# Peptides against a protein of PDB entry 3T6J: the designs that were tried, part 98

Target 1, 375 residues: chain A of PDB entry 3T6J
Amino acid sequence: PIVESYIGFIESYRDPFGSRGEFEGFVAVVNKAMSAKFERLVASAEQLLKELPWPPTFEKDKFLTPDFTSLDVLTFAGSGIPAGINIPNYDDLRQTEGFKNVSLGNVLAVAYATQREKLTFLEEDDKDLYILWKGPSFDVQVGLHELLGHGSGKLFVQDEKGAFNFDQETVINPETGEQIQSWYRSGETWDSKFSTIASSYEECRAESVGLYLCLHPQVLEIFGFEGADAEDVIYVNWLNMVRAGLLALEFYTPEAFNWRQAHMQARFVILRVLLEAGEGLVTITPTTGSDGRPDARVRLDRSKIRSVGKPALERFLRRLQVLKSTGDVAGGRALYEGYATVTDAPPECFLTLRDTVLLRKESRKLIVQPNTRLE
Target 2, 372 residues: chain A of PDB entry 3T6J as posed
Amino acid sequence: PIVESYIGFIESYRDPFGSRGEFEGFVAVVNKAMSAKFERLVASAEQLLKELPWPPTFEKDKFLTPDFTSLDVLTFAGSGIPAGINIPNYDDLRQTEGFKNVSLGNVLAVAYREKLTFLEEDDKDLYILWKGPSFDVQVGLHALLGHGSGKLFVQDEKGAFNFDQETVINPETGEQIQSWYRSGETWDSKFSTIASSYEECRAESVGLYLCLHPQVLEIFGFEGADAEDVIYVNWLNMVRAGLLALEFYTPEAFNWRQAHMQARFVILRVLLEAGEGLVTITPTTGSDGRPDARVRLDRSKIRSVGKPALERFLRRLQVLKSTGDVAGGRALYEGYATVTDAPPECFLTLRDTVLLRKESRKLIVQPNTRLE

## One batch from the design tools (peptide; aimed at target 1 Y13 I85 E203)

Design b2_p30_5_s2 (made by RFdiffusion4, then SolubleMPNN; from b2_p30_5, 16 letters changed)
Fold by OpenDDE base, seed 4:
Structure b2_p30_5_s2 (fold): chain B 375 residues (1-375), chain A 30 residues (1-30)
Amino acid sequence: as target 1 above (375 residues)
Amino acid sequence: SVVKEVLFPASTVEDITDTLDRAGETHVRG
C-alpha cells in the first residue's frame, strides 16, 4: 500500500491569533478508489475555478495542478482529526508553488455512521434521505472545500522590492468599483493580518465554495452522480450545512462572546447568510420533543436552493474573497463578525436555540485508530 | 488488500467533520 505521512507544527486553529501552529502528525494509507475521484476533480479544477464568483484578477494568475489524495488514517497525533487538509497553509505559497489536498476518508466514514433515531433537528421526511446521502455529499463537499475552496483566490501582494503581483491601474474591486487600495505587504500573511478571524473566515470561504460549486453538474458527474441522485446529493449537502449551522451554537460561549471552533463558527455564518436570503429557503422551527422538552427542526426548501440560495451565497462568497485578496481586515472583520454574532433577537432567537442544541447534544464520538491487516 | 477495522465509540458526526483542517505536506511512501 501507498503510505502517506506528515509531522510538524502545522495547523493554527488552536491559536487565538491564528499564528502558532499546533504539533500534529499522521500516518495513513492511500485510498486509491476515492483518490481517483479527487484526481478527476483536479483535472477539472482549472475550469471549475472560473465558475467561482469573483473576477479572474482575484483568482490565481497561473493554474498550478495540485495533488489530491484520499487517505485512510492509521495513526493520528493531534488534538483533532480533520476530514480534509490543504497544505501549505500559507496562501502566498499556495499561489506560487502550488498545494496538496488530502481527504481523510475513514474519518468521513465514521461520520457517516449516523443512527436515524439519534439524528436531531431534521424533519422526519428528510432523515432517510440525509442518512443515505450524507456520506456521498460529504465527499463532494470535502473535495470542493479543500481543492477549490482553500485552493482558490489570489492575495494581492507588494513584495520587498515594491513590485505588485497585480496591475494597480487596471484591477478594479468589484464591490467598490474602485482601484485596489489595500494589499499584503512583505511579511504579512493571511493569518497574521486577519488574526482572530483568519481560520474561521477561511473555513467559511472554503465551505461556501463547496456549497456553491456542488450545484455544478460537472462536479456531481465527477463523483458519479447524475439525475435525481445528483439533486439529492446537492440537497443533502446544503441541508447538512444549514443543520450544522444550528449545531454550531454548541461551540459558542455567550458569556465570552466567542467561538470555540472555527469550522462551526463558519457554518453558523453560512446559516445566517442563507437565513438572510429569506423567501422560505431555510426555516428553523422550535418544537417540542417526544420527551416534552424543547427541540427544533431545520427545513431547507429544495426548490429554492438555486433561485434563492445560490445568489445569496454568490454575493457573500465574492465579498469574502475580495476582502481576503485585498487584505481589508476592517471590512472583513465587519462582514464576518456581523454574521457570526449570536443574539436572542427574533425571529431566530439563537441563544434560546443554543439551549435547545445543548439539550439535544449527543455524546461525543471517540475516533479509535483502526487495525490494518494485509489480506 | 488491506482490511481496516474501525472502532467508533459513540460520537456526533459533527465532531468528526468539524476538523477540516489545513495540514502540512504529506510524503508519499511505497
Scores: peptide ipSAE 0.017, ipTM 0.497, DockQ to the pose 0.084; fails the geometry check
OpenDDE base, seeds 1, 2, 3, 5: peptide ipSAE 0.016, 0.007, 0.017, 0.009; ipTM 0.493, 0.468, 0.506, 0.490; seeds 1, 2, 3, 5 fail the geometry check

Design b2_p30_5_s3 (made by RFdiffusion4, then SolubleMPNN; from b2_p30_5, 16 letters changed)
Fold by OpenDDE base, seed 1:
Structure b2_p30_5_s3 (fold): chain B 375 residues (1-375), chain A 30 residues (1-30)
Amino acid sequence: as target 1 above (375 residues)
Amino acid sequence: SVVLKVLFPESVVEDITDRLDRAGETAVRG
């Protein structure tokens, strides 16, 4: 088997400021079958990047072919095991030197292990479909998230000598119709400028890229889905995201007005975007469970994903990217924190829903180190 | 600077977040 590993101070989730890395490391075996799918995705990446809802001027100047591998984890040392990794975690290096993507396949398998009777917040009619396609749809989402999410977009930079990496005279901000008014100065980074929202904002962008691009026919073909299966994968991917947005409320602390997990905050933001789109695309209905206690159901209208969902996500995703590219912290914070705000305002009453989410919280899964055998 | 570029599934996030909560080391503005 092909063995891969990494080690070092890589992720900073335990640092409130996202600056200090936690020491972590893994040893894993390459999943060749899934890696082949990701290789096909990589082969199409340059083309798919053009499908993103921003001008080429807001995309990387040159395409850097990344390495993308699916791994089955043998050992992971750290506070948590991710489903996907995009490294290095330095934006300048990703833009100039390239990047490597990793999907941790057996970690995903653990995440997929949900019993039907324990599956919360879905309509009964969606449960079987969700169980069937959650795994495959998440594979698609991980690939898009890591490769075309984290791997996309240009930062406008003025270097130490005063030179710009974009043409100030010709590049137009698609949101304002004006020339570029802000950029990153020498020494400024994404994380340094956007600070407290940087991680969650970027995760939101990457997740949004996944949802947006999974609608592209070529993407599903790459992953081996065709016809009705492809449509089901799309539906379940979107359904999973809106459900995740509801589940995310667990990770909000009302008393502190803060989020405890960046990805969950991102998923909540996406839910808010799709709810704002209206037209019956997403509906959250408070219900009463069989135990007589509060419950809820999330419904996604499949027929409105392309007509209502895609345009809403397109606009939102473009705004995310434009604000990121231009280093517009004020605009970015206003946009993102606006969607990340949790109140009890009707019709959603998110704080009330949070109580429901907490009430319906499932038992946590234990991640156990696997045994591997060769035949 | 370090940019977080790791995707966590729901179940894993719950585990990690619980640990972080106990450690009192995580606060993201939202």
Scores: peptide ipSAE 0.017, ipTM 0.497, DockQ to the pose 0.048
OpenDDE base, seeds 2, 3, 4, 5: peptide ipSAE 0.015, 0.016, 0.018, 0.005; ipTM 0.464, 0.514, 0.500, 0.414; seeds 2, 3, 4, 5 fail the geometry check

Design b2_p30_5_s4 (made by RFdiffusion4, then SolubleMPNN; from b2_p30_5, 14 letters changed)
Fold by OpenDDE base, seed 3:
Structure b2_p30_5_s4 (fold): chain B 375 residues (1-375), chain A 30 residues (1-30)
Amino acid sequence: as target 1 above (375 residues)
Amino acid sequence: SVVLKELFPASTVEDITDRLDRAGETAVRG
């Protein structure tokens, strides 16, 4: 079999400042079937990048076609096993040498093992659909997240010689209608400028790209979905995200006003964006469980995903990218931390909901990788 | 193969499996 491995200081999610990588490594084998889907996604990447809600001037000058491989993990050493990886985690190298996307297929398979009776915060009518399509929808999301999320967007840079990688006279900020007023100077990086919010912000951008682009028929076709199945995959992907946003509250520490997990913070932000969109798109309803204790239900109106959800996400995602491109830390923090703020303000009462989330949380699940057999 | 086990109250599988790679940092070369 084709064996893939990596080792090193890769992910910085455990660093509060998002700079220091955790040492991790894995050994995996290639899943050819899923890899073929990702290859098709890669082949369409340049076209799909044009569907993102920012001007070409805010996109990479040239898309470097990466390798994209789905892997069945044999062993993973680290604090957690990701669903997907985009390496290297150095944008300069990504721009010059390219990058590789990795989806950990069998990790995803394990994630789908949620029992119906233990599936929290969903309406009964959605549970079976959710269980059925969570896996496939997650494959779509991971592919988009890694390839077109992390793989998209341009940073405006002034080099040490004073040269810009963009035309200052012609490039217009789509949010302000003005010329570009800020950029990254020599020695400045995404992480150095955005620091504590850098990781979560980027994950939020990538997740948003996934949700946004999964609405595109070509994407679903690449993954082998059409018609009603495609719509169900879309629905479940969005449903999963809003549910995840609620679940994310577990990782918020009210006393410290901080988040302990970057991806969960990102998902909460997306939930807030979609809630803000209103019009009945997302509804979180406190309920009483069969045990007489607090519970909750998340409802996503399928019919409003395109009409309400997509435009809201479009605007938000564009803002994320523009602020990232221009190195506008003040604006970026204001936007992101605004949505990441957890209060008990009505109607959502998120701090109260957090108590419900904690009450309903599932036991920790461990992924054990004892054996792999070739059939 | 991968086996899922529930041991202690902490996080869901989704919490640990949904970790995705970051975009990384762009260094401006001198």
Scores: peptide ipSAE 0.017, ipTM 0.479, DockQ to the pose 0.068; fails the geometry check
OpenDDE base, seeds 1, 2, 4, 5: peptide ipSAE 0.015, 0.008, 0.015, 0.015; ipTM 0.460, 0.439, 0.455, 0.476; seeds 1, 2, 4, 5 fail the geometry check

Design b2_p30_6 (made by RFdiffusion4)
Pose (drawn by RFdiffusion4):
Structure b2_p30_6 (pose): chain A 372 residues (1-112, 116-375), chain P 30 residues (1-30)
Amino acid sequence: as target 2 above (372 residues)
Amino acid sequence: SAELLQVLLQTLDPDPEKFDFTETEPASLY
């Protein structure tokens, strides 16, 4: 459609429980030139789902070209203006018929070297160069194969199922599925506090995982002297964001104040656990004399160590999502999401530095439409 | 019809200033 639109109580992020949605609405026009560079990603999107760490039976039944667009925003009402979105928020529809992927083009043009804290004098160069371009990749993947992948196991009214039980097996355990989403049950209704952050984490992780694929970069025009940097800046940005996320964690209440930032911190911790000197947090000192930190990500070890930690992670997340296993999901997540002062990082002590170097986000003014 | 919908959204929320989500919540599941 020339004009794209949507509205309602949709994104559930701000409900302390995680079920009730916050009202919003938007009207934006579809840009053509930048969209084809996405519709491409949609065309070849079918194959990639099978590259995910879980078998095809643990994925949605068919596939689709639900849609991927680039929208110049006119009016976005509500608290915030996301870079990209995948909706409607009803999962059942996501599997049965489809969903949509939205990359807002003109919001980007808004958001773009001393404020590159927690990096090195190298790095921030590659950051300034490849951040913008890589942003499209990470968004595309986050939206398309982030939430586009995965399958829910639901018990329909009768004792039957939405799938064939005897033929489905959990790779982690080896048994046959003993858990699932029953009638009326949904992602938020079960995982609640964690559902948002958990799902986002999965999407970002698939983001990096498939951001390692030559094809996607060929879609975005990255290869050779190119294919490197973008991937690096992407991962590096992920780990740095994992560091900045401490600001949005409340230690007193042992509570996270956001899904994305928490998820980012979790991915950071998983990478740190992979070890092998792939990632480091150094309690340095800024030129101003105050405290500081430098995030060190060895790029040569990206495929040899980091990727395994990823696909194992995604495999577990997805496995627990399909069967709707809250116990394992939390135990696997809230454990990763835990914030403590234990070395050789001391995140409780780092958080202060993160707050000192903290940033306050900008404001986006919006135009109106007068009726003549 | 699109212009009427824009006017309606602006009447529901007259404040033109919005928080930027590109860093904290770039891509989101809505």

Design b2_p30_6_s1 (made by RFdiffusion4, then SolubleMPNN; from b2_p30_6, 17 letters changed)
Fold by OpenDDE base, seed 3:
Structure b2_p30_6_s1 (fold): chain B 375 residues (1-375), chain A 30 residues (1-30)
Amino acid sequence: as target 1 above (375 residues)
Amino acid sequence: SAAELIQQLEELFPNKEKEDWTETRPSVRM
């Protein structure tokens, strides 16, 4: 077996300022079969990057072919276990030196084990489809999230010598139509500038890339889905995201106006974007459960994913990237915190929905270290 | 099976809340 490991101060999710890394480590075994799928995605990455909704001037100047491996985790030491990892976490290094992606396959497999009777907030008609395609759709999402989400986009930088990594005269901000007016100065990083929102904002960007690119036929083909299956994978991926946005409310603390989990905050933001798109794309309906207590249902109109959802996500994702590239913290914070705000305003009444989410909260899944043997 | 073990653990710890606050990148608990 091929054994992989990492260790060190890697992720900053526990730091409110997104600066200090938590010391973590894992030992894992390579899943060769699943890794082969991700290798095909890597082979298409350079072309797929061109499909992202920003000008080439906002994309990395040079594509650096990364590694992408599926891993079965034997042990993970840290405060939380991810489904996927993209390292290093330094944007400058990702742009100049490259990066590695991993999918923690057996962690994902645990997520796939959902009992139908325990599946909350979905319409009954969607439950079987969701159960069938949750795993495959999540593989697609993780692959895109890590490789083309975290692995995409350019930061505009002025170095210590005053030189720019972009042409100030010709590069145009697609949102303003003007020349670039802000950038990262020497010593400034993504985390240092965006601070408290950096982690969640980046996760939101990466998740949005996943949703956006999963609509591309080539992506589904890479994962072995065609025809109706491909459409079902797309639908379930989007459905999972909007459901996750509702579930995210568990991780909001109203008293502190604070999010306790960066990914869940990101998913809530995406839900808000898709709700804002309107036209019946996403509907959250408070209901009464069979037990007589509050419940809710999330509905995603499959027929409106491409016509309504994609354009909304495109605009949002472009804005995220442009603000990131230009180091526009004020604009980025205004955008992101706007969507991340949880109120009880109609029609959604998210604070009320939060009570429902908490009421319907599932028992904690315990992740247990597996045993393995050589045969 | 792992599923059976999880069920047994859930029965033993019915009041354990899901802690997903520190998961890096996409987490299992989507």
Scores: peptide ipSAE 0.022, ipTM 0.470, DockQ to the pose 0.115; fails the geometry check
OpenDDE base, seeds 1, 2, 4, 5: peptide ipSAE 0.021, 0.019, 0.022, 0.019; ipTM 0.458, 0.486, 0.474, 0.437; seeds 1, 2, 4, 5 fail the geometry check

Design b2_p30_6_s2 (made by RFdiffusion4, then SolubleMPNN; from b2_p30_6, 15 letters changed)
Fold by OpenDDE base, seed 2:
Structure b2_p30_6_s2 (fold): chain B 375 residues (1-375), chain A 30 residues (1-30)
Amino acid sequence: as target 1 above (375 residues)
Amino acid sequence: DAALLIQELQELDPNPEKEDWVETRPSVRM
């Protein structure tokens, strides 16, 4: 088997300021069969990047073909095991040297094991479909999230010599219609500027890229889905995201007005964006469970994903990218914290829903030493 | 970025409010 590993201070999700890396490490074996799917995605990456909802001037100047590998984890040391990884975590290196993507395949497989009777917050009619397509939809989402999410976008920089990596006279901000008014100065980074929101904001951008691009026929074709199957994968991917946004409330601490998990905060933000779109796209309905205690149901109108959901996500995603590229921390915070705010205001009553989420909370999953099998 | 902690695995919070846990063993095919 082909063995891959990494070790060091890599991910900064546990640092409230997004600056200090956690010491992590893994040893994994390459899954050749699944890696082949991601290789096809890599082959289409340059073209798919053009489908993202920002001008080419806000995308990387030169496409650098990355590596993408599916890995089966043998051992992982850290506070949490991710489903996917994009490295390095330095935007400057991603722009100039390239990056590598990995999907932790056996970790994903574990997550796919959902018992129907324990599946919360879904309509009965959606449960079987969700169980069937959760795995495939996650493969799509992870691939897009890592490769085209974290792997996309340009930071506008002025170097130590005063030179810009963009044409100040010709590049226009698509949100304002004006010339670029802000950028990263020498020594400034994404994490240093956006600080407390940097990790969650970037995860939100990457998740949004996944949802947005999964609507593209070429993406589903790459993963081997066509016709009704492709539509079901899309539906379940979006359904999973809106459900995740509700589940995310578990990781909000009302007393401190803070989030304890960057990815969950990101998913809640996306839920808020899609709820704001209105028109019956997403509906969260409080219910009563069979036990007589509070419950809830999330409904996503499949027929409105493209007509209502996509435009809403497009506008939001573009705004995220523009604010990131220009280093507009004030604008970025205003946007992101606005959607990340949790109140008990009607009609959603999110704090009340949080109580329901906590009530229905499932047992923690612990991944232990995997079983190896010789084939 | 270690992206996309699967929501169910994100409960690997070192300080979960709920102490109940389920052991899960992924398979590795070689």
Scores: peptide ipSAE 0.036, ipTM 0.587, DockQ to the pose 0.060
OpenDDE base, seeds 1, 3, 4, 5: peptide ipSAE 0.010, 0.013, 0.032, 0.014; ipTM 0.424, 0.429, 0.597, 0.442; seeds 1, 3 fail the geometry check

Design b2_p30_6_s3 (made by RFdiffusion4, then SolubleMPNN; from b2_p30_6, 19 letters changed)
Fold by OpenDDE base, seed 4:
Structure b2_p30_6_s3 (fold): chain B 375 residues (1-375), chain A 30 residues (1-30)
Amino acid sequence: as target 1 above (375 residues)
Amino acid sequence: NVDLLIQELEKLDPNKEKEDWVDTAPTVRM
């Protein structure tokens, strides 16, 4: 078997300032069969990057073909087990040297396991569809999230010699219509500048890329979905995201006004964006469960994903990228924290919904280290 | 069978809370 491993100070999610890496490591075996779909995605990556909602000047100057591998994890030493990874975590290195994507296939398999009777916050009519397509849709989302999410965009940089990696005279900020007024200086990184919001912001960008690009027929074709199946995968992917945004409230601490999980914060932000889009795209309805206690239902109008959801996400995603590229911390923080704010204001009453989410909290999934042998 | 394994593990520790700091890109928490 082909063995992959890594070890070191890699992920900064546990650093409140998003800068200091946690020591972690894994040993895994390459799953050749599962890697094939990601290889097809890589083959289309350069073209798909052009579909992202920012000017080419805000994308990498030169496409660097990354690696993408599906791994079956044998041992993972760390605080959390990812479904996927994109390394290195330095955006400047990603754009100049390239990157590697990994899907942790057997970890994803655990995530796919869903019991209908335990599935919360969905309409009964959506449950079977959700169970059927959650796995496949999640594969699509992870692939897009890693490869085209984390793997996309350009940071505007002034190097130690004072040279810019962009033309200051010709590059225009699409949000302001003005020349670029901010950038990263030598020694500044995404994490160092955006600090407390850096991890969650980047995850939000990557998740948004996944939702946005999963609408592209070519993406679904790469993963082997066509016709009604492709539409169902799209629907379930979006449905899963809006549901995740509700579930995310578990990871908010009202007393501290903080989030304890970057990805969940990101998913809540996306939910807020899609709720703001209005027009009946997303509806969260408080209900009463069969036990007489509070419950809730999330509805996503399938017919409005492209007409309402996509444009809303497009605008939001473009803003995320522009603010990231320009190192506009003030603007980025204002945007992101605005959507990440949790209040009990109507109509959503998110703090009340949080109580419902906590009440309906699902049991923790446990991941057990497997054994393997050569035959 | 992942479902069976999860069920068995849940029986072993039905009150185990999710740790908040399981944070990687992307997490299995969906």
Scores: peptide ipSAE 0.022, ipTM 0.478, DockQ to the pose 0.115; fails the geometry check
OpenDDE base, seeds 1, 2, 3, 5: peptide ipSAE 0.020, 0.016, 0.016, 0.019; ipTM 0.483, 0.479, 0.424, 0.489; seeds 1, 2, 3, 5 fail the geometry check

Design b2_p30_6_s4 (made by RFdiffusion4, then SolubleMPNN; from b2_p30_6, 18 letters changed)
Fold by OpenDDE base, seed 3:
Structure b2_p30_6_s4 (fold): chain B 375 residues (1-375), chain A 30 residues (1-30)
Amino acid sequence: as target 1 above (375 residues)
Amino acid sequence: SVAELIQELEKLFPDKNKVDWTETAPSVRM
């Protein structure tokens, strides 16, 4: 088997400022069958980047073909096991040197193993479909998230010699209609400028890319889905995201006005964006469970994903990218923290819903590392 | 080699305190 490993200070999830990496390491074997799907995605990546909702001037000038593999983890050391990885965690290096993508396939498989009776916050009619397609839809989401999410977008930079990596006279900000007025100066990075929101903001951008691009038929074809199956995968992917946005409330601490998990904060933000779109796209309904205690149901109208959801996500995703590219920290923080705010205001009453989420909290899954031998 | 890469990075970033890190992995907490 092909063995891959890494070790070092990699992810900064445990640093409130997103600056210091946690020591992490793994040993894994390559899943050749699943890796082949990701190779096809990589082969289409340059074309798919053009489908993203920002001008080419806000995208990388040259696509650097990355490696993308699916791995079955043999051993993992860290505070949490990711579903996917995109490295390095430096935007400048991603732009100039490229990147490597990894999907942790057997970690995803564990996440897929939800029993119907324990599946919370979904309508009964959606549960069987959700169980059937959660795995495949998540594979699509992770692939897009890592490759075309984290792997997309350009930072506007002025180097130490005063040269710009963009044409100041011709590049127009699509949100303002004006020339570019801000950029990263020499020594400034994504993390240094956006600081406390940088990690969650980037995860939100990557998740949004996944939702947006999963609507493209070519993406579904790459993963082997066509016709009704493709539509079901799309539906379940979006349904999973809005459900995750509700589940995210577990990781909010009201007393500190703080989020404890960057990805969950990102998913809550996306939920807020899709709720704001209105028109019956997403509905969260408080209910009473069979035990007589509070419960809730999330409904996603399948017929409105393309007509209502896609345009809302398009606008939001474009704003995320434009603010990131231009280094507009004030605008970026205002946008992101606005959607990340958790209040008890009607109609959603998110703080009340949080109590329901905590009440219905699932037990933590144990990941048992496999024993593999060569014969 | 990894060692060579680290050395190159250290040359580019002589002050390790100036190295910023970003989160880039979907959590299994979904």
Scores: peptide ipSAE 0.017, ipTM 0.388, DockQ to the pose 0.095
OpenDDE base, seeds 1, 2, 4, 5: peptide ipSAE 0.016, 0.017, 0.023, 0.015; ipTM 0.422, 0.422, 0.448, 0.422; seeds 1, 4 fail the geometry check

Design b2_p30_7 (made by RFdiffusion4)
Pose (drawn by RFdiffusion4):
Structure b2_p30_7 (pose): chain A 372 residues (1-112, 116-375), chain P 30 residues (1-30)
Amino acid sequence: as target 2 above (372 residues)
Amino acid sequence: TAELEEELAEIEAAFERASTAEFIPAASGF
C-alpha cells in the first residue's frame, strides 16, 4: 500500500503484569527505493529459519512473505516511535497466515564522539562508520527472523493438538513434550512479567546470530573490507547496550524497568559467561577524573566462542517457548537477568557509573495535516 | 465502567502526545 497504517491497544510493554496493551496509532507512507533492499531479505528469508538451533518441527509450519517495508512516518500517536515493528501482536496469526515487518525510514534519519562512552578511541571510529548501516541489518533480522521464527504448541479444545506429538522431541531433555499452551493461553498470559523482555532477547540474539551470515551482508551490500566492521560494531553495540541497561534496572525493587534493555543485559551476561577473554568490563577513569568504564570485545573470538553461547541460548529460549514452560523459562532468565555486586564485574557498583555517564533521550516533533 | 474510563484516558493521552513523542532506538515486536 502507498499509505501504511495501524492502530489499537497493541504493545503490552507498559503493563506491570505484561498483558494489557497501550493504545497507539500510526500513518506513514511507504518508501519504494529503500524497500527493495528489504524485499530482497524477504525473498531469501525462507532458508534461514532452518539455520536456527532448533529442528524444523520446532519452527512454524509453513513460511511467508508477510511483508517488509520502509515507511516515512507521518503521524505516530502515543508514548513512543519505534525504529521497526512486527505485528499484529497475535501469535496465532503469526503462524497461521502471517505478520508484517516495518522499518520506519525517516525516524532513522533523525537518530544519528565524546558521548560514545564506555568505548575506546578505536571502536568509536568503527562505531560512527558502521552503526547506521548495521542498524538496518539488526532491525531487519530482529523483526523478520526475531519474531518471525519459532512455533507455539497449543492444545486445541479437544484432546488433539496443533501438531504431531509422538514425533516431537526436546533436544535438551530427550523426552517427548510434556508441556504446552492450552486453550485461551498466550505468551503474555503465561510469561507475563518476563514475556516481553524474554521474547525481545530471543529476537536480538537471532539478530546477531544471523548477522554473522555472509548472505545477509550481501543483501545489505557488505563484504570483504566491509563484512568485518559492520558485524563487529553490531556485536560491540550489543555488549555496550548490555552495559547501559543497568540504568533501567531498579535494584531496590529487584525489578527491571524495560524489556529491551534487560534483554540486552542478559545477552551481555551470557557472552561474559562464555568467557575466554572475549568480553571485559574495566573500572577505568574518565579524562574528567570521575569514574568510568571501558567495554572490551575481542573480535577474533566472535565465531570460536560467542556464536556457540548464542545458538545454545536461542535453542533453550525457543525450546521453552514452544512448550510454554514458564518454570524453566524464568529459572533460565531471571537467573541471567539477576543484578549483583559480585566480581570481576560488580554490576551493582558499575550501575552508578552508568548513571553518571547516563543519557537522556531526545524528542521527535511531528508534523500535522490541515484540511483545506 | 472503570475499564472504559481508563481506555478513554489512555486514548486521550495518546492524542495529546501525537505532537511530540520520545525516540525509541530499537525495533520492537509487539

